# Peptides against a protein of PDB entry 7PB4: the designs that were tried, part 291

Target 1, 105 residues: chain A of PDB entry 7PB4
Amino acid sequence: KMLNIKEYKEKLLSTLGEFLEDHFPLPDRSVKKKKKNIQESSVNLITLHEMLEILINRLFDVPHDPYVKISDSFWPPYVELLLRNGIALRHPEDPTRIRLEAFHQ
Target 2, 218 residues: chain B of PDB entry 7PB4
Amino acid sequence: DALQMAVGYFEKGPIKASQNKDKTLEKHLKTVENVAWKNGLASEEIDILLNIALSGKFGNAVNTRILKCMIPATVISEDSVVKAVSWLCVGKCSGSTKVLFYRWLVAMFDFIDRKEQINLLYGFFFASLQDDALCPYVCHLLYLLTKKENVKPFRVRKLLDLQAKMGMQPHLQALLSLYKFFAPALISVSLPVRKKIYFKNSENLWKTALLAVKQRNR

## One batch from the design tools (peptide; made by RFdiffusion4, then SolubleMPNN)

Design b2_p24_3_s3 (from b2_p24_3, 10 letters changed)
Fold by OpenDDE base, seed 4:
Structure b2_p24_3_s3 (fold): chain B 105 residues (1-105), chain C 218 residues (1-218), chain A 24 residues (1-24)
Amino acid sequence: as target 1 above (105 residues)
Amino acid sequence: as target 2 above (218 residues)
Amino acid sequence: MAEQQLRLMVEELVILTAELKELE
């Protein structure tokens, strides 16, 4: 049973990854990589997949404080996407923190 | 170019631990201010400086001054705005900076090259309505952004709740009226027919500069 | 439609993750 669930989860993750790439890709930052060593804090935006992974992990790793601090790597449209669809919740007192909805509860 | 040096300074940070850090900072800040108000800034310069202003790299006073001089020569990149909003999410900027940003965003709205990504931030902006300091400016922004598809029952409810809490604010009424226009069935409450939509004059800070920009781009 | 599907997928993923953790 555990093996089957694991396999299914892996399949779902893969499917989700593909789905996210197709429907919710990051905007093409024409980051003209001008090579200049300017620590452009090129805020490397993470994929929605990565964002979800972070949120899921936090939900289960720290269930008493399942909130993730919104970083500069979080593309705002993704944050909004998750919030408006009820996938994530904003912390009531700290707008810089979001949690994944506890769908298992 | 003095401007390039100034922008570079803000981007790279102060090189030398020299005792004259403040003087150097002030010099560069004045350079940026002078160019911005006189000629406007290129989109690339705005991109860099706007991010800096919201990143928390510098103090609030500096950030405020930078933000106040985010005057475009021609256009503002939508990407710059999106990045700026990302910084707002990080919360390294002061409340006053947030207010100023929204004021800036409203004032500069027409100079933003595209609105597609900004429209995707609708819900984020809408969530900011709960902040009393931001509410007037956010209402104005939302008034500019709102499409029929944005008018959802839950948002209507939130606006009505906000109205119940804050009273019948002109900016809120303006937004509600727009919502009623798009979705009359969702708003059963009779809204006073205000002939004039009144938003706080966010543009006042940049009025002269904006006029100059418009004149240069004619 | 895509957004709804996203929610469903995430929901399922969360549920599966929870189930796996309970079995560990």
Scores: peptide ipSAE 0.642, ipTM 0.405, DockQ to the pose 0.317
Fold by OpenDDE base, seed 2:
Structure b2_p24_3_s3 (fold): chain B 105 residues (1-105), chain C 218 residues (1-218), chain A 24 residues (1-24)
Amino acid sequence: as target 1 above (105 residues)
Amino acid sequence: as target 2 above (218 residues)
Amino acid sequence: MAEQQLRLMVEELVILTAELKELE
């Protein structure tokens, strides 16, 4: 039973990854870095997949404080996407922190 | 035509072999500017050029000039705006370009075909309130976008904090008044009753152009 | 439609994760 669940979870993760790439991709960074102006606002944005992984892990690893601090790597439209769909919740007192909805509870 | 060639140049980028890259760039930029101010641009042209202006493909001076001539012939696609906002998040454009974009967005708001997806970006726009240079324009945009469902306790707190920091700015007061209208229980502070909502930057760079667009579309 | 599907997928993923944690 456990093996079947693991396999299904892995399949779902793969499907989710593909889905996110198709429907919610990051803006294409492929514009060739012309070398000149170093205003590398090098904010390394993470994918929505990575963001969800962080949130899920936090939910289960630290259930008493399941909130993740929003970093500069969090693309604001992704944050809003998760919030408006009830996938994530903002901390009531700290708007810089979000948690995944505890769908299992 | 000259416009198609110009748009194609910006989309595909400069062909390596041209000795006078700067002259070619200027020629195409002037072509776009002339058509935009005279007749406006088609939605497809705006889609391409707006994306380019915010992608960081060209320098700030070029991006600024492109953005200034994003004048619609008829309508602007919501999708174009959403894509543009996505580029703002990547941070490849200058602060001045961001300011100009928000000014443009407010100025062109009525010409955007749909607002549903833009409304979903409410949180992103709200987060930009912390930027002092953007704040007046973002307040104006939020005033146009705000619905009852957007008025949350944490946003009220943020606005009040901003007011404490910046003082009673007219643009902030306008937004707070709207928030109080939608959710009076969340705002216990008495707001001055302003008969007229005033946004300082009601005079946009496109005033003449917008009048022309409205006249053409009557 | 895509956003709704996203929610469903995440919900299922959370439930599966919880189930796995209970079995550990």
Scores: peptide ipSAE 0.644, ipTM 0.425, DockQ to the pose 0.325
Fold by OpenDDE base, seed 5:
Structure b2_p24_3_s3 (fold): chain B 105 residues (1-105), chain C 218 residues (1-218), chain A 24 residues (1-24)
Amino acid sequence: as target 1 above (105 residues)
Amino acid sequence: as target 2 above (218 residues)
Amino acid sequence: MAEQQLRLMVEELVILTAELKELE
């Protein structure tokens, strides 16, 4: 039973990865280098898949404080996407923290 | 079914039923209250009763009691909320009813099935910040609804003006902090690092009921 | 439609993860 669940989970993760790449890709960095001295804080944006992984891990690793601090690597549209769809919740006292919805509870 | 009969009474009942000792009205109201607090109401029942409560069909006391028992069994339809907001625009409900509605909306926010149309009402909610009685609850609602696209220079100015008028209220500070998070370039003012955002517990009226709903839907 | 599907997939993933942890 455990093996079957693991296999199914892995399949679902793979499917989710493909789905996210197709429907929710990161914007192409092709923003034309207009020369303005915007200090390209080269903040590497993470994929939505990576964001979800972080949120899921936090939910189960630290169930008493399942909130993740929003970093500069979090693309704001992804945060908004998760919040508006009820996948994530904002911390009531700290707008810089979000948690995954505890769907299993 | 007793509940169906009660809902039917409110739907078809006389327009402008005064607080009169209508034993029948009280009986039906108690039926709705009992079912709502015990089991919650179906989305269809909430749709009907919520609109009735805000339409001005009944007196303020009855409307208040109906709003207090708008507890979902599972979900609240977004359409019901949009219709309810439309009634607020008509202005037939009391100020206390408006406050109660916003408290309810915040408390039940997670039980609303969709939020796309509610998000389109952002401007309407934001305009309601000017009402001193509504301001704390509207700030909380906006804190839940605000997206980066909603953070505009004119709204920042309005919030800062409101802060200048009302002082550094915790609910305003919470919303401003969120605005600064989305658009730091628009808010040059150093916001005091408040460690805790405090919204008035709008949920206090429904705390027990909400816990029960969450337990049933698990 | 894509956003709704995303929610369903994440929900299922969370449930499966919980089940696995209970079996460990």
Scores: peptide ipSAE 0.643, ipTM 0.438, DockQ to the pose 0.335
Fold by OpenDDE base, seed 3:
Structure b2_p24_3_s3 (fold): chain B 105 residues (1-105), chain C 218 residues (1-218), chain A 24 residues (1-24)
Amino acid sequence: as target 1 above (105 residues)
Amino acid sequence: as target 2 above (218 residues)
Amino acid sequence: MAEQQLRLMVEELVILTAELKELE
């Protein structure tokens, strides 16, 4: 039973990765060059897949404090996407922290 | 306004047999093109022009040019899309226009204000998979639209039949993978794990325009 | 819609992860 669930999870992760690359890709770096004033913040944006991985891991690793601090690597549109779809929740007292929805509860 | 005059021309049609009909048509078409690519079109303008492009009122060349400039300033009305699909059923547009429309629909999908009625057209889009020219773009559209409720045994059979006929196409594999995600019990066949979902024409005709629209609406 | 599908995928992933942790 455990092996079957693991295999299914791996398959789902793969499917999710492909899905995210197709529907929610990061903006091309080329667009950042023309706006002079945005300091090339050397901060590498993470993919939505990586963001979700962080949120899922935090949810299970630290269930008593499942919130993740929004870093500069978090693309704001991804944060908004997760929030508006009820996938993530903003911390009630700290707008800089978000958690994944506990769908298993 | 020059744009209003141009839209009005296409809506009402050419009034008099003036010798300068072609020049007038070209003038108005250029006006629409210029505004659409620079600023985008209002939802009402898209509603009118999209309907015209698919109605067969004008020649294929004109329809193609109109459809290529269906770039929203903000949003596209779902009703406009539904009307457009209805014209596809009537069959007054060319095959190339149908292909272009599906490409447009995929490209503009996020700018459509609502999806409820479009979702109801799922069966219609699915039926269009049988058209070899449309199949890649329809797969992409269905990939965007598919819900668990849409994944039925008969549709799975149809997709597998298409795969048997057309071979293992990337766009078909993408859709099948999504179907397997929603209903793993319906698809017993192991699908090859692809590293990346590939849909044809990721470099959409509207790539630059879409970027501009997103920037204006932020 | 893509956003709805995303939610469903994440939901299932969370549920599966929880099941695996219970079996560990």
Scores: peptide ipSAE 0.641, ipTM 0.427, DockQ to the pose 0.351

Design b2_p24_3_s4 (from b2_p24_3, 10 letters changed)
Fold by OpenDDE base, seed 4:
Structure b2_p24_3_s4 (fold): chain B 105 residues (1-105), chain C 218 residues (1-218), chain A 24 residues (1-24)
Amino acid sequence: as target 1 above (105 residues)
Amino acid sequence: as target 2 above (218 residues)
Amino acid sequence: MAEQVLRLMVEELVILEAELKKLE
């Protein structure tokens, strides 16, 4: 039973990854190149998939503090996407921290 | 061949310069329809055209016609179905297209090569039960997809709530009966033992075509 | 609708993860 669930989870993750690549890709870095002067903050944006992995892992690894600090690697539109869809919640006292919704509770 | 040209047209989109865009579109659409109903379409052709039908690239009338002719020659790729479902989520297709898709999915269910990835979309399909127009077809689909592992307490609650709202619909009863079969402890309500599970005949649109496909593959 | 699907997929992942954790 555990093996079956793991396999199912892995498949779902794979499907999610493909889905995210298709529907929620990161913006092409190429568009920002035209305006010269903005400091290339070399911040490597993470994919929405990676963001979700971080949030899911935190939810289960640290259930008493399931909040993740929003880093510069978090593309703001992704954060907004997660929040507006009820996938993530902001910390009530710290807007720089978000958690995944505990759908299992 | 004419089919490849037609598929290519839909894939690449209309070339802006053609004054007779509508005539060209109709020509290619008829080509696809003719081949699909006579011979069925290859899995690759279905992959391309199904995505196009659900992407919102064309108008609802065109999308509907494309979707209606998604008849396999042999098999439908599961990947094509997954991609199609992803498009349903983007909301660029009409409600009628969604209904048609679910009808198509039920009708073509046996022709899909694998079900593993489709089973992963169980939650998505289940959520679509809330749509009154989709509910009968989604129930049928879920009836085909449901495994014991899918029968969860929260889904049981949702089905019971839906039954309370919609009444004892035959399609909902069929699904609930299956749920009770897999998890009798979760459903305390006595369900009438229906000898015959009646789903709306989603297959009726493709009945003739499906018979032809089965005959060719024997 | 893509956003709704995303939510559903994440919801299912969370549920699965919770089930796995209960089995550990």
Scores: peptide ipSAE 0.648, ipTM 0.512, DockQ to the pose 0.563; fails the geometry check
Fold by OpenDDE base, seed 1:
Structure b2_p24_3_s4 (fold): chain B 105 residues (1-105), chain C 218 residues (1-218), chain A 24 residues (1-24)
Amino acid sequence: as target 1 above (105 residues)
Amino acid sequence: as target 2 above (218 residues)
Amino acid sequence: MAEQVLRLMVEELVILEAELKKLE
């Protein structure tokens, strides 16, 4: 039974990865940085897949504090996407922290 | 009318108090079946019933019968199909129901009003190739959906790996041939030139019904 | 519609992960 669940999980993760690439790709970085000298820290945005992995891992690794701090690597449209669809929730007292919805409780 | 009452029954669910729940269910199911096979169903009726069939609200036998009578009068809404695919992701339907759905999707493909959203689900369908029971039907679906932009190196590798595992299946060969057509540089292997593309689902469960639909819409 | 599918996929992943943890 455990093996079957693991295999199914792997299949679902693969499916999710492909789905996210097709529907929710990161914007092309091709916006020509106009030369202005502002040391805009080239914050590398993470994929929605990576964001979900972080949130899922936190939910199960730290169930008493399942919240993740929103970093600069979190693309704001992805955060909004997760929140508006009820996939993630904001911390009631700290809007800079989000958690994955506990669909299993 | 009798059809509206039947659809309403499936949508609202069985009212708790009826001692004859099974008889009522059978009556309404027969009503839907009769109308679907004689005249086809409206897009709105298909939307409701398709959702019910895949939601797990009823047993597998009932869901199977509902899916078998998802015959359009004119068109099927793409939104209904996308919603149906969402239910497949939840896994509340049986393996047999999934197979039947893909068979249905291939059979009814030309009656779907638009394909833009379905095309975006390409990756989801492609991932389903790993299921041996679904593979023949998914190959057929992908054959219908594949565009040049879908033919990527990683998908080519997956198809070749699948071929190495399963052998030279006709449905897989058909899909690979299409991939080679769009991206010949990605497929160095010589594929046998098959004059006829053969998919297992060529004997469509809905063949007679589809002929009737085409005749009514001419 | 794609957003609804995403939710359903994530929901299923969370459920599966929870089941795996119960079996460990």
Scores: peptide ipSAE 0.643, ipTM 0.610, DockQ to the pose 0.257; fails the geometry check
Fold by OpenDDE base, seed 3:
Structure b2_p24_3_s4 (fold): chain B 105 residues (1-105), chain C 218 residues (1-218), chain A 24 residues (1-24)
Amino acid sequence: as target 1 above (105 residues)
Amino acid sequence: as target 2 above (218 residues)
Amino acid sequence: MAEQVLRLMVEELVILEAELKKLE
């Protein structure tokens, strides 16, 4: 039973990854707007898949504090996407922290 | 090739400069229809056209006609189906287009090359049971997709609630019977032993086309 | 919308993860 669930989970993760790549890709970094002086902090944006992985892991690893701090690597449109669809929730007292919705609860 | 030109037209969209946009559209649509019903379409052509039909790029009449001619020559790519389902979620297609899509999906189910990704969309299809117009076709689709692992207590509750609301519909009874088969402990209600599961298969718009496809691939 | 599909996939994934933890 456990093996079957693990296999199904792995398949779901794989499908999710492909789905996210197709429908929610990161913007091409190529629009180097030549604006001179602002240190384009080379912040490596993470994929939506990676973001979800972080949120899911936190939900189960630290169930009493399942919130993740929004880093500069979080593409703002992804954060908004998760929030508006009820996939993630903002911390009531700290808007810089988000959690995954506890669908199992 | 006339078909390639037609598919290319739908993919790239109408070129602004043509005074006869409607005539050109009709010409290409007829080309696709003729080839699809005569020979079927390649998987790549279905991928492109199915995406277009559900994207809302064209009007409902055009989308309906495109979707009706999504007849495979051999196989349909699972990826095409996944993409199509994603468009259903965007809400740019009409209710009638959604119904037609689910009818199409059930009719073409055996021609889809793989089912692994489609099975992962089980939750999405299940959620669509709440739509009264979609419910009969979604039940049929779920009947084809349901595995033991999909039969969860919360889904059983939802199905029973739907039955309470809609009554003992044949399509819902078929799905519940399958659920009971996989998880008898979750369904305490005695389901009437219906010997024959009657999904309205006989009324498929593609019956003749599907027979032709099966004959060509044999 | 692709967004609704995403929600449902994530929901299923969370449910599966919870079931795995109960078995561990």
Scores: peptide ipSAE 0.652, ipTM 0.507, DockQ to the pose 0.569; fails the geometry check
Fold by OpenDDE base, seed 2:
Structure b2_p24_3_s4 (fold): chain B 105 residues (1-105), chain C 218 residues (1-218), chain A 24 residues (1-24)
Amino acid sequence: as target 1 above (105 residues)
Amino acid sequence: as target 2 above (218 residues)
Amino acid sequence: MAEQVLRLMVEELVILEAELKKLE
């Protein structure tokens, strides 16, 4: 039973990865060059897949404080995407922190 | 050939310069329809056209006609189905197109080459049960997809709630019976023992076409 | 629709993770 669940999880993660690459890719670095004023923040943006992994891990690793601090590596449109779809929630007192929705509860 | 030109037209879109855009569209659509019903379509052609039908690139009438002629010559790629489902989530297609898609998916289920990725979309299909227009077809699809690992307490609760709302629908009873088979401890309610699983909408628009496909592939 | 699919996939992942944790 455990092996079957693990295998299914791995397959789902793979499918999610492909899905995210197709529908929610990071903006090409080349497009940022034309608008002069956005500070070339050399900040390496993480993929939506990586962001979700961080949020899922935090939810299960630290269930009493499942919130993740929004870093500069978090692409703002991804944060907004997660929030508007009810996948993530903002901390009620700290807008710089978000948690994954506890779908298993 | 005429089919390649037609598929290319739908893929690339109408070239601006043609005065008779509607006549050209109709010509290409008829070409696709004729080939699909006579011989079926190659997996690559289905991949392209199915994506177009659900992307919202064309109007609802055109999308409906394209979707109705998504008849395989041999197999349908699972990737094509996954892409199609992704378009359903974007919400650019009409309710009627969604219904038609689920009918198509059930009808063509045996012709899909693999089911692994489709099974991962189980949660998405399950969420569509709340749509009254989709519910009968989604139940049928879920009946085909459901594995023991999919039967969870929260899904059982949702199905029971849906039954309380909609009554004892045959398609819902069929799915609940399958759930009880996989996880009898989760369903304490006695379900009527049905000897035959019956989905009212088992008659599909493609019955004749599917018979022809099966005959060609024997 | 892609956004809805995303939610459903994440929901399923969370449920699976919770089940795995219960089995550990």
Scores: peptide ipSAE 0.647, ipTM 0.512, DockQ to the pose 0.575; fails the geometry check

